Peptides against a protein of PDB entry 6IDX. Designs and how they scored, part 287

Target 1, 380 residues: chain A of PDB entry 6IDX
Amino acid sequence: KELAKLSADVTFATEFINMDGIIVLTRLVESGTKLLSHYSEMLAFTLTAFLELMDHGIVSWDMVSITFIKQIAGYVSQPMVDVSILQRSLAILESMVLNSQSLYQKIAEEITVGQLISHLQVSNQEIQTYAIALINALFLKAPEDKRQDMANAFAQKHLRSIILNHVIRGNRPIKTEMAHQLYVLQVLTFNLLEERMMTKMDPNDQAQRDIIFELRRIAFDAESDPSNAPGSGTEKRKAMYTKDYKMLGFTNHINPAMDFTQTPPGMLALDNMLYLAKVHQDTYIRIVLENSSREDKHECPFGRSAIELTKMLCEILQVGELPNEGRNDYHPMFFTHDRAFEELFGICIQLLNKTWKEMRATAEDFNKVMQVVREQITRA

## One batch from the design tools (peptide; made by RFdiffusion4, then SolubleMPNN)

Design b2_p26_5_s1 (from b2_p26_5, 16 letters changed)
Fold by OpenDDE base, seed 5:
Structure b2_p26_5_s1 (fold): chain B 380 residues (1-380), chain A 26 residues (1-26)
Amino acid sequence: as target 1 above (380 residues)
Amino acid sequence: SAAEKAQKRKEALEGLRRRFIQQRRA
């Protein structure tokens, strides 16, 4: 207990480290010897002292043994561990992951996200905070090839639902520490969109062109009797599609694929449009047809609006940026749905369409409408 | 660049580490 308190002092820490004191503490953990009187209390203070000593940065985290890692991981994976030991063990694992890539690799083999999810279901916000912090550390340190696997584990409705129900909607005020970890998790989750945001459409890729054709089909052919198979004339068919792509509000109505060559938002805009068209089909058809039937020059160009809105949302959500230590602003809505970004897009495109109508905007007012919509989104 | 992303990632990790230490000592 006294050692744990004194270990926060740099002068004491330096002297204690020079006496191989950290090595003694690590060996106490490695031994797993439960025969000592007040073992749990002693272990909790040992882990506290170890953390305080290591925080001075005098000793490399790479000094820890595999046995030490396994013992600490054991305290996190085993049921009915003392709360004080669990909290400190999570904090140690987080510190190990953050400080060493070699320790990250070893810990990622010993601990699963599924095990950490169990620590989110407790009423103790400190345990929840360190569990999310460890998840965030693992995600932040993951190599590119494993980030998608972690993403898929996060996309598991389970982690999201547990964070929402047990953390965000908990009966306790969210502390600054937890708010920061939720912010970090949000930023890391949105960074998974960076690939799609930076992917240019290939205008020669037929599969990508078929998605644009599907957007046209959903908007204009869904009510047309299948008997009007567009006749065999390839040129008349192209001319008809050019009109349809103009009504969809693409800038390049001859080749809409060209509108998706700009990065950001690249293919992410097309993903959002396709999601809206398939999941919220009635909303999509309404937005497109209400504007396509207008002859008053007050039509809202859906295709252009969807692209620029996707870009704006990426800017607001800081897609592709790393988490900042000073921030704690998270959006609870992003924990409500597995496709939260696409759902946000669906809300915001309706807001944009409404704002366009209310402003009686023309194509010349496009940037003004986008500015008003940005202010509405950022104040909500 | 990949190098700039790697440097920003290092800075973010160092920031998170500093914040963690500060929050635990408070």
Scores: peptide ipSAE 0.033, ipTM 0.565, DockQ to the pose 0.809; fails the geometry check
Fold by OpenDDE base, seed 1:
Structure b2_p26_5_s1 (fold): chain B 380 residues (1-380), chain A 26 residues (1-26)
Amino acid sequence: as target 1 above (380 residues)
Amino acid sequence: SAAEKAQKRKEALEGLRRRFIQQRRA
C-alpha cells in the first residue's frame, strides 16, 4: 500500500527500479500464490505499484514475462475476480498493447473481444472504460489482415447493442474518459471505410458495372411492365442507358464508372448508393424520379451529389485519420445501427435534396448547396 | 494523476500516430 503511493514519485521510482524492485513485483504476480491472508488486497496494491512504476517510462514494457501476461490475462478472463484487480489488470493490458507490438501479439492470443464484452455489462463505468480502452488498443495495434476480423467482431450487433444499452443509455452520466474511448472506437470503426474510399472503380470490371446497372434498374425498371420485349438492339439499349445515367445525375453519362475512379471517395460512394437503393428503396426512387421528371434547370444530380456528399462525410468524420487525444465527441447514432455511415449518408442525401429544392439551385449552384449542407451537418 | 495518464496516453498515441503514418507512407 505504501509502495503503491510512493511509486508515483519519480525519485522513489528511479531508486526502486535501480534496486530491481520492479522484478520483485512481477515475480509476486507470476507466482499466483493465493495462500496469504489479504492476498487480493496485496495483489491490487502490487498491480498499482507496477503501473505507477512503468508509467515513468524508465523500464521497457518488453521486460515482462509470458507468465506475467498470462496471469494478468487470467484476472480479466476469470469470473468473480475482485473489481480492484480487474480494473488494474485491464489498465496493464491496455498499456502493454499500446507500448509493445510483441506484447500485443501475446495478449491477442490470450484474450478475446468476447471476454472483454462481459466487462461492459457491469454497472462500474471505470471497468467499462478500461474494457473499451483495451478493445481500442487491440484494434489500433491489429495488423491490417486482422483489422477487418476485429471490425467484423465490432460489427457484431452484440457489441454495439451492449455499448448502447449499458454505456450510452446507462442511468449514469458519461464521464470524459468514457466519452473519449467511445470517440476513439468510432474513429477506428470509420477508418475501415478508408480502403473502400481509396479503392478506384475499374471501368472494365463487369461486376462493378452491374452495380451501376442495378441502380438504374431499381430507379426506372421497377415500375415498368415486364412486357418490354428483349428484342431491342444492343445499340438502342446503350443509348437508353446513356439517357438513364443522365437522369441519375452522373457526370459521365456515357460511362458512369469513370465518376468512381476519383479517390476519395472511390467505391465507397457506390456502396452508399447501392445501400440506399436496396435498404431505403422508396427514398431512393423518390429522390431519383423527382429530379428526373423535372424539365427545369433545377434538377438535383443524384449521382454527382452522392459522390460529393460521400467525400464530404469522409472529410467531416476524418476517415483514415487517427483519433485525436483531446476529442470526446462521439455520436450515439453510430452505435444504434450496424451500417451507421450508410444510414448517415441516407439522411444527408435527403437533406441535400431538400436544401437543393429550397435554394432553387441549378447545376451552377452545386458548390454553394454543398457548402450549406456541410454547415447543416456540422451543426446537427 | 488522471491528467498525467492522459498526457502519457497522449504521447503514446502520438507515437503510434507517427509510426502508423510512417507505415502508411512506406
Scores: peptide ipSAE 0.020, ipTM 0.428, DockQ to the pose 0.046; fails the geometry check
Fold by OpenDDE base, seed 2:
Structure b2_p26_5_s1 (fold): chain B 380 residues (1-380), chain A 26 residues (1-26)
Amino acid sequence: as target 1 above (380 residues)
Amino acid sequence: SAAEKAQKRKEALEGLRRRFIQQRRA
């Protein structure tokens, strides 16, 4: 207990480290000897002193043995561990993951996200905070290949549900530390959009072109009587598609794929359009057809608007930016839905379409409408 | 400033939240 208090002092820490004090503490953990009276209390103070000593940055985290890592991971993986030991073990693992890529690899082999999710289902907010912090650390340090797997894993859906139900909708105020960890998790979740935001459409990729054809089909063919025989010659079909792409509000009416070659927002804009068209089909069709039926030059170009709105949302959400340690602003809405960005896009595109109508905008007013919509999104 | 960007982002996101909650309650 006194050691844990004194370990916060850098002068004491330096002297204690010079006396191999950290090595003694690590050996106490490595021994795993439960034979001592008050072992749990002594272990909790040992782990506190260890963490405080290591937080001075005097000793590399890589000094810890595999046996030490396994013991700490064992305290997190075992369901019947003392709360005080569990809390400190989570904090130690977080620090290990953040400070060393080699320790990250070892910890990622010993601990599953599922085990960490179990520590979110508790009434202790400190444990919940350190569990999310460790998840965030693992997410931050994950190689690109594993980040997608962590993102796509059923674990993320489950994680969001558990956070929503046990943390955000909990019967207690969210502390600043928890709010920060929720912010970090939100930022890391949005950073998964960066790849798609920076992916250029290949105009020669047939699978990507088929998505644009599907947008056209949903807008114009789904309500059209099946009597429009597919038998019009290839040239009439090309001319028809050019007209349809104009009505969809693409800038390049001949080859809409060219509108998605700009990064940002690249393919992320097409993903948003396709999501809107499939999940909110009535809203999509309404927006497209209300504007496609206008001959008064007050039509809102859906395709162009969707691209620029996607870019604007990426800018507002700071997609690709690392989390800032001073920020605690998280949005419960992003934990309520798997496709929260696309749902946000669907709300904002309706707002854009409404604002366009209210302003009686033309294509020349496009940038003014986008500025008004930006202000509406940022002030709301 | 980074703080002004952070505040604008906070306000933007709080607004998005309010609208999303209002639309789900509607």
Scores: peptide ipSAE 0.005, ipTM 0.358, DockQ to the pose 0.029
Fold by OpenDDE base, seed 4:
Structure b2_p26_5_s1 (fold): chain B 380 residues (1-380), chain A 26 residues (1-26)
Amino acid sequence: as target 1 above (380 residues)
Amino acid sequence: SAAEKAQKRKEALEGLRRRFIQQRRA
């Protein structure tokens, strides 16, 4: 207990480390000797002293043995561990993952996200905070393949639902530390959109062009009797599609694929449009047809608006940026849906279309409408 | 009712589709 208090002092820590004191603490954990009276209390103070000593940054985290890692991971993965030991073990594992890629690899082999999720189902907010912190650390340090798997597991209703029900909608006020960890988790999850945001459309890729054609089909052909396919020549069909792409509000009416060659938002804008068209088909068709039926120059260009809105949402959500340690602003709505970004896009595109109508905007007012919409989104 | 609002939305959408098809043929 006294050692744990003194370990917070850098002068004491330096002297203690110079005396190989940290090695003695690690060996105490490694030995696992349950034979001592008050072992749990002794271990809790040992882990506290170890963490406080390591937080001075005097000793590299890479000094820890695989046996030490396994013991600490054991305190997190095993049932019926003392709460005080569990909390400190979660904190140690978080620090290990954050400070060393080598330790991350070893820890990721010893602990599953499923085991960490079990620690979210408790009433202790401190344990919940350290469990999310460790999930965030693992997510941050994961290679791209494993990160996508973790994201898919997160998008899987379980982790999201547990956080929503046991943390966000819990009977206790959310502390600043928990709010920060929820913010970090949100940022790390939105950063998975970065690849699509930076993916340039290839105008020559037929599969990508077929997605744009599908947007046209959903908007305009959903009730077309297949018998009335106009047998008119290939050129008249191309001219007809150019009119349709103009009515969809693409900037390049001849080749809408060119509108998705700018990164950001690249293909992410097309993904959002396709999601809206498939999942919220009635909303999509309404927006497109309301604007396509206007001949008053007050039509809202859906295609252009969707692209610029996607870019704006990426900027507002800081897609591709690392979490800031000073921030704790998270959006509870993110935990309500698996496709939260696309749902946000679907809300915001309706807001944009409404704002455009209210302003009686023309194509010249486009940037003004986008500015008003940005202010509306950032104040919400 | 919620059902009546849904039906009116459907009818409005069908009306927009019909108008659009007519405008494309003109």
Scores: peptide ipSAE 0.025, ipTM 0.557, DockQ to the pose 0.008

Design b2_p26_5_s2 (from b2_p26_5, 18 letters changed)
Fold by OpenDDE base, seed 1:
Structure b2_p26_5_s2 (fold): chain B 380 residues (1-380), chain A 26 residues (1-26)
Amino acid sequence: as target 1 above (380 residues)
Amino acid sequence: MEEEREKKREEALKGLIELFKKRRRS
């Protein structure tokens, strides 16, 4: 107890480290011996002292043994661990993950996000905060090839649902620190969209062109059997498609693929359009047909609007930016659905279409409509 | 045997803490 308090002092820490005191603390954890009187209390103070000493940055985190990591991970994975030990163990794991890539690799082998979910199902918001903080640390330090696995773990209805039901919809006010961790998790999740946002469409890629054709089919041929393979288009069909792509509101109605060569939002805009068309088909068809039937120059160009809205949403959500330590503005909506970005797009495109009508906008008013929509989205 | 080692480690830690307390009081 006294050591833990004194370890916060840099002068004490320096001298204690010079006396190999930190090695003694690590060995106490590594032993795992439960036979001592007041073991839990002693261990809790040992872990506190260790963390406080390491926070001075005098000793590299890479000095930590694999045995130590396994013991700490064991305290996080055991169901009947004292809350005080659990809390400190989560904090130590977070610090190890953040401060050392080598330790991250070792920890990622010893613990799973699934094990951390159990610590979200408790009434203790501090434990929940440390568990999310560790998830965030693991997500942040994950190599690019593993980030998608973390995304998939979050998209698994379980983690998201647990956060929503036990944290966000909990019976307690969300503290600033929890709000920050939820913000971080949100930002890290949105950063997975960056790849698609920066992916240019290849106008020569047939598979990507088939998606644009599918958008046309869903809008205009919804009753026709998909058996008519898109490839057999006579010149008359090409001319017909040009008309359809104009009605869809693409800027390049001859070759709509060219509208997706700009990054941002690149292919992410096409993903959003396809999601809307497949998941919210009635909404998609309504928006397209309502604007395609207008001859009064008040048509809302869906294709152009969807691209610019996707770009705007990426800007608002700061897709591709790292979390800011000063922010705590999380959106509960992003925990309600696995495809929350696409669902947000679906809401916002309807808002855009409504705003366009209310303003009696023409193509010349496009930027003005987008500004109004931006203000509406950022105030909601 | 391991309990005895752990007790010695705890005693060593207490000893170190006491040494630091003495240095901070001097």
Scores: peptide ipSAE 0.016, ipTM 0.385, DockQ to the pose 0.018
Fold by OpenDDE base, seed 3:
Structure b2_p26_5_s2 (fold): chain B 380 residues (1-380), chain A 26 residues (1-26)
Amino acid sequence: as target 1 above (380 residues)
Amino acid sequence: MEEEREKKREEALKGLIELFKKRRRS
């Protein structure tokens, strides 16, 4: 206890480290010897002292043995560990991950996000905060190939639902520290959209063109038995498709793929459109057909609107930006659905379509409508 | 783009380290 308190002092820390005191502390953890009276309390103070000493930056984190890491990871992975030890162990792991790429690699092998999820199912918001902070640290330090895996682990309905039910909808007010960690997690997860946002459509990719064709099919052929598409000649079909793509509100009616070559939002806009068309088919069809049946020049161009809305949502949500220290503005909606971005798009495209009608907008008013919609979204 | 992303990662990392230290002092 005294050591843990004194370890916060830089002078004491320097002297204690010079006496190999930190090595003694690490060996105490490595030994795992539960035979001592008051082991849990002693261990808690040992871990505190270790953290305080390491915070001075006098000793490299890379001095830590694999045995030490395994012991600390063991305290986090075991369900029946003293809360005081668990808290300090989570903090140590977080600090290790943040300060050393080598330690990150070792820790990422020893612990799973699934093990950390168990620490979110507790009433202690401090433990929850340290658990999310460790998840965030792991996510931030993950190589690009592993980030998608972590994101998939977050997109696992389980982690999201646990955060929603045990953290956000918990019986206690969310503290600033937790709000920040939720914000960080949100930002790191939205950053996965960056790849799609920056992916240009290849107009020659048949699979991507088939998605655009599927959008047309869902909008216009959904009532027609797919079997009865009469074999109209290729030219009549092309002319028909050009009309359909105009009714869909694409800027390039001949080759809608060209509308997705702009980055941002690139392919992310097409993903959103396809999601809307498949998951919210009635809403999609309604929006398209309401605008395709108009002859009064008050048609809301769905395709163009969807692209620009996707871009605007990326700007509002700061997709591709990394977390800032001073922010704690997380959106609970992000935790309500596994495809929260696409759902947000689906809400916002309806808002856009409504706003377009209310403004009696024409194609010339497009930018004005988008500005009004931006203001509406940012105030909600 | 990659350099800017790396720089932003370093900044985010610094931020998380500072927050870690702050949480331990409170």
Scores: peptide ipSAE 0.178, ipTM 0.778, DockQ to the pose 0.769; fails the geometry check
Fold by OpenDDE base, seed 5:
Structure b2_p26_5_s2 (fold): chain B 380 residues (1-380), chain A 26 residues (1-26)
Amino acid sequence: as target 1 above (380 residues)
Amino acid sequence: MEEEREKKREEALKGLIELFKKRRRS
């Protein structure tokens, strides 16, 4: 206990480290020896002293043995551990992950996000905070290939649902530390959209062109009897598609694929459109048909609007930016759905379409409509 | 782009380390 308190002092820490004191603390953890009558309390103070000593930055985190890591990971993975030990163990793992890539690799082999989820299902917000902080540390330190796997784990309805129900909708006010960790998790999750946001459509990729054709099919062929056999000559088919792509509000009516060559938002805009068309088909069809039937120059160009809205949402959500220390602003909505970005897009495209109608906008007013929509989104 | 991302990553990491230290002292 006294050691844990004194370990916060740099002068004491220096002398204690010079006496190999930190090695003694690590060996106490490594031994796992439960022979002492007050083992849990002693271990809690040992872990506290270890953390305080390591915070001085005098000793490299790479000095930590694999046995020590396994013991700490064991305390996190065991269902019946003292809350005091669990909290300190989570903190040690977080610190190890943050300070050493080598330790990150070892910890990522010993601990899964699934194991950390159990620590979110508790009433203790401090434990929840340390668990999310460790998830965030693992996410930040993950190589690009593993970040997608962690993202997929986050995209699991389970983790988000648990965060929503046990953390965000908990009976306790969210502390600043938790709000920051939720913000960090959100930012790291949005950074996964960066790949799609920066992916240019290849106008020659038939599979990508088939998605654009599917958007046309969903919008216009839902009422047309399939009796218009594909046998009308290639030219009539091209002319028909050009008209349909104009009605869809693409900028390039001849080759809509060209509208997705600009990054940002690249293919992410097409992903949003396809999601809207498949998941919210009635909403999609309504938006497209309401504007496609207009000859009054007040048609809202869906394709152009969807692309620019996707870009705007990426800017508002700071897609591709890393988390900042000073920010605690998280959006609870992003924990409500697996495809929260696409759902937000679906809400915002309806808002855009409504705002366009209310303003009696023309194509010349496009930027003004987008500005009004931006203000509406940022104030909500 | 990669160098700028790496710098931003290092800054974010420093930030998380500082927050970790602050959170334990509170």
Scores: peptide ipSAE 0.165, ipTM 0.767, DockQ to the pose 0.780; fails the geometry check
Fold by OpenDDE base, seed 4:
Structure b2_p26_5_s2 (fold): chain B 380 residues (1-380), chain A 26 residues (1-26)
Amino acid sequence: as target 1 above (380 residues)
Amino acid sequence: MEEEREKKREEALKGLIELFKKRRRS
């Protein structure tokens, strides 16, 4: 206990480290010997002293043995561990992940996100905070090839629902530290949209063109069975498609694929449009047909609006930006749905369409409408 | 782009390390 307090002092820490004191502490953990009376209390203070000593940055985290890592991971994975040991073990793992890529790799082999999820279901907000912080550390340190897998794991209904029900909708105020960790988790998850946001459509890719054609089909041929594969489109059929793409509100009526070559928002806008068309088909059809049937200068161009709205949402949510220190502005909506970004797009496109009508906007007012919509979204 | 992303990652990491220290001392 006194060692744990004194370990916060840099002078004491330096002398204690010079006496190989940290090695003694690590060996106490590695031994796993439950033979001592009050072992749990002794272990909790040992882990505290270890953390305080390591915080001075005198000793590299890479000095830690695999046996030590396995013991700490064991305290996190075992049921019925003392809360004080669990908290310190989560903190040690977080610090290891943050400070060493080598330790990250070892820890990622020993601990699953599923094990950390169990620590979110508790009534202790400190434990929940340390668990999310460790998830965030693992997410941040994950190589690019594994980041998508971690985000898919987050998008799993289970983790999302647990955070929503046990953290956000908990019977207690969310502390600043937890709010920050939720913010970090959101930012790291939104950063996965960056790839799609920066992906240009290839106008020569038939599969991507087929998506645009599917948007047309859903809007205008909703009652027609997809079995009428467009045979070799006569010039008359190409002219019909050009008219349909104009009614969809694309800027390039001849080749709508060209509207998705600008990054941002690139293919992410097409993903949002396709999601809206498939998941919220009635809303999509209504928006498209209501604006396509207008012969007055007050038509809201859906295709253009969807692209610019996607870009705006990326700017508002800072897609591709890393989490900033001191921010704690998380969006609870992000935890309500697996496809939260696409759902937000679906809400915002309806808001845009409404605002366009209320303003009696024309194509010349497009930027003004977008500014009003931006203000509405940022105040909500 | 990659170099800028890496720099931003280092900054974010530094921020998280500082937050870790703050949270543990509170």
Scores: peptide ipSAE 0.172, ipTM 0.775, DockQ to the pose 0.789

